Peptides against a protein of PDB entry 3VA4. Designs and how they scored, part 73

Target 1, 107 residues: chain A of PDB entry 3VA4
Amino acid sequence: EPIGQLRLFSGTHGPERDFPLYLGKNVVGRSPDCSVALPFPSISKQHAVIEISAWNKAPILQDCGSLNGTQIVKPPRVLPPGVSHRLRDQELILFADFPCQYHRLDV

## One batch from the design tools (peptide; made by RFdiffusion4, then SolubleMPNN)

Design b2_p17_3_s2 (from b2_p17_3, 14 letters changed)
Fold by OpenDDE base, seed 3:
Structure b2_p17_3_s2 (fold): chain B 107 residues (1-107), chain A 17 residues (1-17)
Amino acid sequence: as target 1 above (107 residues)
Amino acid sequence: SAERAEEAAALEAARAA
């Protein structure tokens, strides 16, 4: 059962897409084997990681030294590579210039 | 929904940045 969800908002790339998030490390990247595969040139092969340790704990987001960065929208913040950021429910994230939203699911 | 409206506004701002 998925514990969380990462929504990729609709845009020039296409319609909205939802990616399930599970316990452990959910890699966000351009590589097709990533948990959250974003097949776009501006996304690094292994761009970031969302680690979920438990259903009742906030996930940890880390940029993996991506080329175009990872940012939190509100409040605005660029995430330094390797620095842990605790995700809040419904938090808006920019992977490069792609807006996404994390959502905690009720199990 | 106020929450949805805020989300939309934040998304719009993010895209404009």
Scores: peptide ipSAE 0.127, ipTM 0.723, DockQ to the pose 0.028
Fold by OpenDDE base, seed 1:
Structure b2_p17_3_s2 (fold): chain B 107 residues (1-107), chain A 17 residues (1-17)
Amino acid sequence: as target 1 above (107 residues)
Amino acid sequence: SAERAEEAAALEAARAA
């Protein structure tokens, strides 16, 4: 069962999508085999990774050297490639210009 | 953008209400 969820908000690209997040590495990217597949040209094939090492630990988000970057919305912060960012519940994230939100599930 | 994300979040919150 998923430990978390990444929500891609609806927009010009289409409707909202919710992606389950599991223990281990959840790759965010344009490639269809990514855990969080965002099939948009501005998203890198392997854009970022959300790693969940344990159910009781906050996930770690890292940009994988994406072309258009990964940003935390509030407070604003551009994530340098490979730098670990501990995700907070309900955190708003921009992958390129796509707004998403991380949500911890109470499983 | 930050504004876009905040707007999206607000919209989601409204949908859930």
Scores: peptide ipSAE 0.138, ipTM 0.732, DockQ to the pose 0.033
Fold by OpenDDE base, seed 4:
Structure b2_p17_3_s2 (fold): chain B 107 residues (1-107), chain A 17 residues (1-17)
Amino acid sequence: as target 1 above (107 residues)
Amino acid sequence: SAERAEEAAALEAARAA
């Protein structure tokens, strides 16, 4: 049962896609083994991680030293590698140049 | 709504960056 959702907005790459987020580590990356698989050249094999704990359902986002970075849209902020960022519901994120949105599911 | 308008503006800004 997913605790959250990461939405990849539609763009030149194709239509919108929704990825379920579960307790533990949800890896965002180009590798097909990632929980959030973004098969695009500008995305690192292991780009970022969204970690959700049982004690705190608010996810923690960390960039994994990606080539093209991870950014919070508002307020604008580039995430330094390994620095924890607590995601807010409806928060907009850029993985490289791909806009995404985190949604907290009511479960 | 105001919330959706702000979201749309933020998304547009993200795409432009």
Scores: peptide ipSAE 0.127, ipTM 0.723, DockQ to the pose 0.028
Fold by OpenDDE base, seed 2:
Structure b2_p17_3_s2 (fold): chain B 107 residues (1-107), chain A 17 residues (1-17)
Amino acid sequence: as target 1 above (107 residues)
Amino acid sequence: SAERAEEAAALEAARAA
């Protein structure tokens, strides 16, 4: 069962989508092989990674050297490539210009 | 719904960033 969830908010691209997150590396990217597949031109094939080491630990988000970047919304912060960021529950993230939200599942 | 309102606010904040 999934430990977390990444929600892609609805927008001009289409309706809201929820992606389950599991133990290990959950890759965010344009490639269809990604755990969180965002098939949009502004998203890099391998854009970022959300790594979950344990159900009771905060996931780690890292930008993978994406073209259009990964940003934390509040407080505003552009994530330097490869720098670990501990995700907080309900954290808002921008992958390029696509707004998403991480949610820890209560399981 | 308070939950829906919170989600809407979050989305608004994200889009405004």
Scores: peptide ipSAE 0.137, ipTM 0.730, DockQ to the pose 0.026

Design b2_p17_3_s3 (from b2_p17_3, 14 letters changed)
Fold by OpenDDE base, seed 1:
Structure b2_p17_3_s3 (fold): chain B 107 residues (1-107), chain A 17 residues (1-17)
Amino acid sequence: as target 1 above (107 residues)
Amino acid sequence: SAAAAAEAAALAAALAA
């Protein structure tokens, strides 16, 4: 069962979408085989990764050297490629210009 | 894209509130 959820807010691309996050690596990217598949040209094929370990339910977010970046909304900051960011529940994230929100599930 | 990111951030904040 999923440990977390990544919500892509609604926009010009369409309605909101919820992606389940599981233990291990959840790749965010344009490639169709990504766990969080965002089939948009501004998203890199392998854009970022959200890793959830068995011993720590708090995910680690890393940008994978994406073209258009990964940003935390509040406090605002651009994530340097490959640098671990521990996600907080309800955290707002920008993948390129796409606003998303991480939610920890009660499991 | 910096302007777009700022707008997206504002949108995210509004949608999450």
Scores: peptide ipSAE 0.098, ipTM 0.719, DockQ to the pose 0.050
Fold by OpenDDE base, seed 5:
Structure b2_p17_3_s3 (fold): chain B 107 residues (1-107), chain A 17 residues (1-17)
Amino acid sequence: as target 1 above (107 residues)
Amino acid sequence: SAAAAAEAAALAAALAA
């Protein structure tokens, strides 16, 4: 069972996509073997990582030194590379210019 | 760009509401 979900909102790139998040590292990136594969040129091959250590702990988001950055939408915050950000439920995230939302699933 | 990010942020907020 997935512990969380990352939703990529619809846009000019295509429809909404929901990515399940599991225990461990969920890599966000352009590479097709990423847990959250975002096959867009503005996304780095390994852009960011969402790490979930336990079902009852908030996931940690880290930018991996991406070219176009990772940002929290509200309140707005650019994530410096490698700095841990504890995700809140329903948190809105920009990977480059792609809007996403983290959702904690019922356990 | 910052402008593009702002637009995306607004979109995300609207779609998530």
Scores: peptide ipSAE 0.093, ipTM 0.718, DockQ to the pose 0.049
Fold by OpenDDE base, seed 2:
Structure b2_p17_3_s3 (fold): chain B 107 residues (1-107), chain A 17 residues (1-17)
Amino acid sequence: as target 1 above (107 residues)
Amino acid sequence: SAAAAAEAAALAAALAA
């Protein structure tokens, strides 16, 4: 069962989409085999990773050296490649210019 | 929510400008 969720908000690309997050590494990227597949040209094939090591621990987000970057919205911060960011529940994230939100599932 | 989406979109626009 999923431990978290990443929501891609609706936009010019189309409607909102929700992606389940599981224990281990959840890769965000344009490649179709990514756990969070964002099939958009501005997203790198392997853009970022959300790692969940335990059901009761906050996930770690890392940019994977993406072309167009990964950023936290509030407070604003550009994530340097490979640097760990501990996600807070309801965290707003930009992958390139695509707005997303992490949600911890209460299981 | 609409509010969260709008906030994230606004920042995206500002960073792209």
Scores: peptide ipSAE 0.142, ipTM 0.744, DockQ to the pose 0.039
Fold by OpenDDE base, seed 4:
Structure b2_p17_3_s3 (fold): chain B 107 residues (1-107), chain A 17 residues (1-17)
Amino acid sequence: as target 1 above (107 residues)
Amino acid sequence: SAAAAAEAAALAAALAA
């Protein structure tokens, strides 16, 4: 049962895609076995992680030491590797140069 | 690049509005 969603907006790379997010670790990366697989050369194999616990269904986003970084859009902030960021509903995120949005599902 | 990231951020904001 997904409890969140990550939307990759459409761009030169292709159409919009929605990825379900589950309890536990949802890895964002270029590797095909990632929960959020972004098969683009500027994305690290394991770029970031969105972790959702049973105690707090608000996700924690961490950059995993990616080459091209993870950023929060509003207000602008580059996430240092390994530093926890609590995602807000509708939060806008950049993985490298790819704009995404987190959406909390009502479950 | 920083410029590309800024443009992507602006695009994301516009798409989410």
Scores: peptide ipSAE 0.090, ipTM 0.712, DockQ to the pose 0.049

Design b2_p17_3_s4 (from b2_p17_3, 13 letters changed)
Fold by OpenDDE base, seed 3:
Structure b2_p17_3_s4 (fold): chain B 107 residues (1-107), chain A 17 residues (1-17)
Amino acid sequence: as target 1 above (107 residues)
Amino acid sequence: SAENAAEAEELAAALAA
C-alpha cells in the first residue's frame, strides 16, 4: 500500500491528480512508465525521483538533470541535479512549472 | 472537496509570498 502521495494541483492541464508513492524509488517524469507520470512537454522523460526508504522517514527528492528543473516553493530553492532534498510533509514542489504537493499517508 | 480547497489556498499563499 502507498506510504505517501504526490498531488498535482489542478490547472490548465485539467483537474488535480493524486499519485501514490511507495517504498523505493518513485520516478517523476513524462515517460508513461514513471511512477508519477506527468505527460507534459516541459517535463523531462525522467525528471526527478522521490525515494522512500521507510514509512517513518522523510522521502528524498532529487532532480535527475531535468531540462526545466525542480524547485521547492517555500522557502524557495532550486534543486541542483543529484542533490538530495528531504521532503517535509505538505511540501510544495515545482516540477518545471507544475505545482505539486507531497504528503505522507497514515497507514 | 474542502481538503482540496484548503490545499489550493495554501499553494496560492505560498506562491504569493
Scores: peptide ipSAE 0.097, ipTM 0.713, DockQ to the pose 0.027
Fold by OpenDDE base, seed 2:
Structure b2_p17_3_s4 (fold): chain B 107 residues (1-107), chain A 17 residues (1-17)
Amino acid sequence: as target 1 above (107 residues)
Amino acid sequence: SAENAAEAEELAAALAA
């Protein structure tokens, strides 16, 4: 049972995609083994990680030293590599230039 | 869907700022 969701908005790459997020580490990256697999050249193989410790705790987002970075959209913020960012529900995130949104599920 | 549309609007507004 997923605890959260990461939505990749539709764009030139194709239609919207929703990725379930579970307890533990959910890796975002170009590698097909990633929980959130974004098979795009500008995404690092292991780009970022969303760690969920409990259903009632805010997930932690960390950039993994990606080439093209991870940013919070509103308010704008570039995430330094390895620095923990506590995700808020409905948080808008850019992985490289791919816009996504975190959604806490009502489980 | 209406929900997706609302989220898209939020994104558009944020990117426009």
Scores: peptide ipSAE 0.099, ipTM 0.714, DockQ to the pose 0.027
Fold by OpenDDE base, seed 4:
Structure b2_p17_3_s4 (fold): chain B 107 residues (1-107), chain A 17 residues (1-17)
Amino acid sequence: as target 1 above (107 residues)
Amino acid sequence: SAENAAEAEELAAALAA
């Protein structure tokens, strides 16, 4: 059962897509085997990771040294590689230039 | 949906801020 959701907003790439997030590591990347597969050239094969622990359902987001970066939109912040950022519900994220939103699910 | 539209509006506002 998913604990959270990552929404990729619609854009030039196509329609909106929702990705379930589970306990453990949810890798965001261009590789098709990523939990959050974003098959776009500007996304690194392993771009970022959203980790959800059993002790805290609030996810930790880390950039994995991506080429085009990971950013929090409001307040604006570029995430240095490997630095943990605790996601808040409804938080808006940019993976490269792709806007996404994290949503905590009622479990 | 209405919910998605509201979120899109929030995104637009945040990106413009």
Scores: peptide ipSAE 0.105, ipTM 0.714, DockQ to the pose 0.027
Fold by OpenDDE base, seed 1:
Structure b2_p17_3_s4 (fold): chain B 107 residues (1-107), chain A 17 residues (1-17)
Amino acid sequence: as target 1 above (107 residues)
Amino acid sequence: SAENAAEAEELAAALAA
């Protein structure tokens, strides 16, 4: 069962999409085989990773050296490649310029 | 949904800050 969810907000690209997040590494990227597949030119093939080590631990977000970056919205923060960022529930994230939100699922 | 709308508002507010 999914432990969390990454929501891609609706925009010019289309409607909102919700991606389930599971234990282990959830790769965010343009490649179709990514767990969170964002098929947009500004997204790197392997853009970032959300790693969930346990159901009761906050996920870790890392940028994978993406071209257009990964940012936390509030407070604003650009994530350096490979640096672990512990996601808070309801965290707002920009992958390139695509706004997303992480939230933990109650399962 | 109502939840989605609330989250969208939060996003808009955060992006406007």
Scores: peptide ipSAE 0.101, ipTM 0.717, DockQ to the pose 0.027

Design b2_p17_4_s1 (from b2_p17_4, 15 letters changed)
Fold by OpenDDE base, seed 5:
Structure b2_p17_4_s1 (fold): chain B 107 residues (1-107), chain A 17 residues (1-17)
Amino acid sequence: as target 1 above (107 residues)
Amino acid sequence: MEEEERRALEEQERHEA
């Protein structure tokens, strides 16, 4: 049962994609075995991780030392590698230059 | 910023503390 969702907005790369997020580590990256597979050259094979420890706790986002970075849109912040960021519901995230949005699912 | 991203930002703002 998914606890959250990550939406990749539509763009020149194609249509919107929605990825379910589960308890544990949800790896974001270019590799096809990632929980959130973003098959784009500017995305690192293992780009970032969204860790969800419990259904009632905010997920933790960490950049995994990606080449092109992970950023929060508002308030604007570039995430240093390995530094925890607590995700807010509806938060907008840039993986490289790909805009995404996290939202919590009601379960 | 695309329109859908703008709408998403507005939605985020409604959820801010």
Scores: peptide ipSAE 0.424, ipTM 0.872, DockQ to the pose 0.028
Fold by OpenDDE base, seed 4:
Structure b2_p17_4_s1 (fold): chain B 107 residues (1-107), chain A 17 residues (1-17)
Amino acid sequence: as target 1 above (107 residues)
Amino acid sequence: MEEEERRALEEQERHEA
């Protein structure tokens, strides 16, 4: 049962993609083994992690020392590696230059 | 920022207001 969703917006790379997010660690990266696999050269093999705990349901986003960074769109913030950011529902995120949006699901 | 991203940003702002 997914607790959240990460939407990758459509763009020059192709159509929109929706990735389910589950309890525990959801790794974002270029590697095909990632929970959120973004197979683009500007994305690091393990770019970031979205961790969801049962006790709060609010995801924690951390950049994993990616080459091209992870940013929150509004309010604007570049995430230093390893620094926790609590995701809010509908928050917009840039992994490198790829815009995504987090959605909390009703469960 | 594309139209979909712009719309999503506006939605985020309304959601958090």
Scores: peptide ipSAE 0.439, ipTM 0.880, DockQ to the pose 0.027
Fold by OpenDDE base, seed 3:
Structure b2_p17_4_s1 (fold): chain B 107 residues (1-107), chain A 17 residues (1-17)
Amino acid sequence: as target 1 above (107 residues)
Amino acid sequence: MEEEERRALEEQERHEA
């Protein structure tokens, strides 16, 4: 059972997509074997990682040295590679230019 | 910013309040 969800908003790429997030490391990237597979050229093969250590603990987001970066929308911030960012519920994230939203699931 | 993204941002702000 998923602990969280990452929503990719609809856009020119197509409709909204929801990705389940589980305990452990959820890799975000263009590679098809990523937990959150974003098959777009501007996304790095392994772009970022969302690590969830417990259901009652805020996930950690890290950029993996991606080409086009990982950003928090508000407050606006470019995440330095490898630096831990604790995600807040409902937080908006840009992977390259793709807007996403994290939310925790009540299980 | 798309309307859905704007609404999500507003929801985030309300959630943080």
Scores: peptide ipSAE 0.438, ipTM 0.876, DockQ to the pose 0.027
Fold by OpenDDE base, seed 1:
Structure b2_p17_4_s1 (fold): chain B 107 residues (1-107), chain A 17 residues (1-17)
Amino acid sequence: as target 1 above (107 residues)
Amino acid sequence: MEEEERRALEEQERHEA
């Protein structure tokens, strides 16, 4: 069962997409085998990771040293590579320039 | 930002309040 959801907002790239998030590492990246596959040239092959632990279902987001960065929208913050950020429900994230939103699911 | 993103941000802020 998915623990959370990452929503990619619609844009010039196409319609909205929702990605389920599971326990463990959910890799965000351009590579097609990523859990959250964002097949866009500005996204690094392995851009970021959202890790969800069994003892705490609040995800930890880390940028993986991406070329174009990972940012939190509110409050505005560029995430330093490898630094853990605890995601809050409904938090807005930019992977490069692609806006996404994290949602905690009721399970 | 787009309307959907704006609404999402507003919802986030309400959720956190």
Scores: peptide ipSAE 0.434, ipTM 0.877, DockQ to the pose 0.027

Design b2_p17_4_s3 (from b2_p17_4, 14 letters changed)
Fold by OpenDDE base, seed 1:
Structure b2_p17_4_s3 (fold): chain B 107 residues (1-107), chain A 17 residues (1-17)
Amino acid sequence: as target 1 above (107 residues)
Amino acid sequence: SAAADAAALAAQAAHAA
């Protein structure tokens, strides 16, 4: 069962969507085979990765050298490619210009 | 707060655009 959830907020692209996050690498990207598939032109095919280990349920977010970047909203911060960022529950993230929120599930 | 977070989200989204 999923350990976390990534919510894509509603916008001009469409309604809100929730993506389950599992142990291992959860790739965020435009490619349909990504764990978090965001089929939008401004999203790189493999944009970022959210990695969750069995030893540490707090996910690590890493931008994969995306074209339009990955940013943390609170506080505002651009994530340099390949630099690990430990996600906090309820953290707000921008993949390119798409706002998302990470939620840790009670499991 | 939720309100502050929403405001920050909007501001950051505008910044990224």
Scores: peptide ipSAE 0.127, ipTM 0.761, DockQ to the pose 0.039
Fold by OpenDDE base, seed 4:
Formats: sequence, structure tokens, C-alpha cells
Structure b2_p17_4_s3 (fold): chain B 107 residues (1-107), chain A 17 residues (1-17)
Amino acid sequence: as target 1 above (107 residues)
Amino acid sequence: SAAADAAALAAQAAHAA
């Protein structure tokens, strides 16, 4: 069962989409094999990873050395590749220029 | 605020070439 959700806000690319997040590694990227598949040119094939452990259900976001980066909106911060960022519920994230929001599910 | 968040989002999106 999903532990969290990543919402891709609607935009010129299309409507809003919600992606379930599970225990383990949830890869964000352009590749269709990714848990969070964002089929857009500006997204790297393997852009970032949201890892959720059984020990601590708070997700850890890491940029995977993406071309166009991963950023946190509040407070504004560009995530250096490989640096762990613990996601807060309702946190706003930019993968390249695509705004997303993490939501913790009560399960 | 929503306006402030939107402004920050836009600024950051611009940074992400």
C-alpha cells in the first residue's frame, strides 16, 4: 500500500496527476520504468529518488545529478546531487520546472 | 501566501533551465 503521494500540478503539459509512493526507492524520471514517470524532455531519465524506509516513514528526497535540477520551494533551495532532504508533508518541489507536492498518507 | 509561493515557484522554475 502507498505510504505517500506525489502530486504533479496541472500545467501546459496537461492535467494534474497523483503518483503513489511506497516503501523503498521511488524513482522520479523521464524513463517509463520510474515509479514517478514524468515523460518530459527537461526531466532526466533518472532525475531524483524519494526513499521511504520502514524505520522512518518520512521520505528522503535526493537529486540524482539531474540536468535541470531539483528544488524545494519553501524555503527556496536547490538540492545538490546526492544530498538527502527529508520531505515535510505538503512540501512543494520542483523537478526541473515542474511543480509537485508531496503528501503523507495516513495509513 | 499563495501569491508569494507562486512568485517563488516561478523564480525557481526560471533557475531550472
Scores: peptide ipSAE 0.120, ipTM 0.753, DockQ to the pose 0.047
Fold by OpenDDE base, seed 2:
Structure b2_p17_4_s3 (fold): chain B 107 residues (1-107), chain A 17 residues (1-17)
Amino acid sequence: as target 1 above (107 residues)
Amino acid sequence: SAAADAAALAAQAAHAA
């Protein structure tokens, strides 16, 4: 069962999409093998990772040395590659220039 | 809205890139 969701907001690329997040590593990237597959040129093949170690623990987001970066929206912050960021529920994230939101599922 | 805020910031990032 998914423990969280990552929402890709609608935009010029198309409609909103929701991606389930599971225990372990959820890779965000352009590669179709990624848990969160964002098939856009500005997204790195392996862009970032959201790691969830327990159902009742906040996920950790790390940029994987992406070309166009990973940013937190509020407060604004560029994530240095490989540095852990603990995600808060409803956190707004930019992968390159694609706005997303993390949501914890109440399961 | 959260979506609007995120979209606006994303647009800014795109211009800055």
Scores: peptide ipSAE 0.177, ipTM 0.786, DockQ to the pose 0.053
Fold by OpenDDE base, seed 5:
Structure b2_p17_4_s3 (fold): chain B 107 residues (1-107), chain A 17 residues (1-17)
Amino acid sequence: as target 1 above (107 residues)
Amino acid sequence: SAAADAAALAAQAAHAA
């Protein structure tokens, strides 16, 4: 069962999409085999990773050296490649220019 | 709300651009 969710907000690209997040590494990227597949040219093939070590622990987000970056919205922060960011529930994230939100599931 | 969240994200994206 998924223990988290990443929401891609609707935009000019299309409708909202919700991606389930599981224990382990959830890769965010343009490649179709990514756990969170964002098939857009501004997204790197392997853009970032959300790692969930346990159901009762906050996930870790890391940028994977993406071309167009990964950012936190509140408070504003650019994530340097490979630096761990502990995700808070309802965290707002930009992958390149794509708005997303992490949500912890109560399962 | 999702709409408010998206607006905040858009503002951040614009700031970073």
Scores: peptide ipSAE 0.169, ipTM 0.788, DockQ to the pose 0.046

Design b2_p17_4_s4 (from b2_p17_4, 10 letters changed)
Fold by OpenDDE base, seed 1:
Structure b2_p17_4_s4 (fold): chain B 107 residues (1-107), chain A 17 residues (1-17)
Amino acid sequence: as target 1 above (107 residues)
Amino acid sequence: SEKEAEEQLRLQELHDS
């Protein structure tokens, strides 16, 4: 069962998509094997990771040294590679220039 | 830019509402 979801907003790339997030590591990247597969050239093969622990359902986001970065929208800030960021419900994220939103699910 | 990104996101949210 998914603990949360990551929504990729619609854009020139295509329609909106919702990706389920589970306990453990949810890799965000261009590689098709990623839990959150974003098949776009500006996304690194393994761009970032959203890790969710059983004891704390609040996800930890880390950029994996991506080429085009990972940013938090409000307040605006670039996440340095490997630095842990606790995601808040409804938080808005940019992977490269792709806007996404984390949503915590009730489970 | 981040400012442009915020604006695009705002517009996206309005569109989705």
Scores: peptide ipSAE 0.032, ipTM 0.582, DockQ to the pose 0.031
Fold by OpenDDE base, seed 2:
Structure b2_p17_4_s4 (fold): chain B 107 residues (1-107), chain A 17 residues (1-17)
Amino acid sequence: as target 1 above (107 residues)
Amino acid sequence: SEKEAEEQLRLQELHDS
């Protein structure tokens, strides 16, 4: 049962896509093995990770040393590799130049 | 919502720039 969701907004790459997030580590990356697979050349194979420790705790986002970076949109903030960022519900994220949004599911 | 639409537009502009 997913406790969160990551939305990839529509763009030149294609339509919007929603990815379920579960307890534990949800890897974001170009590799098809990733929980959040973003098959785009500008995304690193292992780009970032969203770790959810519990349903009642905010997820932790970390960039994994990606080539094109991970950024928080509001307020603008580039995430240094390995630095923990506590995600807020409805937080807007850029993986490289791909806009995404985290949504906490009420479960 | 209107707010979401405005934000998506903003993000699109960021994406294109």
Scores: peptide ipSAE 0.025, ipTM 0.586, DockQ to the pose 0.035
Fold by OpenDDE base, seed 3:
Structure b2_p17_4_s4 (fold): chain B 107 residues (1-107), chain A 17 residues (1-17)
Amino acid sequence: as target 1 above (107 residues)
Amino acid sequence: SEKEAEEQLRLQELHDS
């Protein structure tokens, strides 16, 4: 039972993909064993982490020292490595140049 | 990239409608 979702928008790489998010740490990265596996060269093997501590709390996003960065789209903001960012529902995120959106699921 | 991301969102919304 996922409690959140990360959408990778459709683009030149292919169709939209929706990744379920669970309690704990959901690693975003190029490595195939990541919770959110983004198999693209510009994505670091372990790029970022979305940590969800409870179903009724906003997740925390942290960049893990990625090469090409993690950014919030509105307003534009590059996340320094290791700095906690509380995700808002429907928040738009760039992992490198890949646009994604976090969505809280009703449970 | 902000413009690109916003456009992708718009396109997704259009696809969902």
Scores: peptide ipSAE 0.031, ipTM 0.616, DockQ to the pose 0.028
Fold by OpenDDE base, seed 5:
Structure b2_p17_4_s4 (fold): chain B 107 residues (1-107), chain A 17 residues (1-17)
Amino acid sequence: as target 1 above (107 residues)
Amino acid sequence: SEKEAEEQLRLQELHDS
């Protein structure tokens, strides 16, 4: 029972993909073992983490010291490694240069 | 990059409609 979703928009890399997010830590990274596996060279093996403590609390996004960074699109902000960012519903995120969107599911 | 993301969002919204 996912309580959130991360959408990777389509691009030169391929089609759109939707990743379910669950309670706990959802690791975003190039490694296939990641909850959100983004198998692209510019993505770090363990790039970032989206931690969801409860369905009624905003998830926390942290960059894990990635090579190419994690950014919030609007308003633009580069996330320093290890600094917590509270995700808003429908928030646009760049992992390296890959645009994604967080969506809270109605549960 | 913001323009890229906004464009992708726009395209996604069009696809969903």
Scores: peptide ipSAE 0.032, ipTM 0.631, DockQ to the pose 0.028

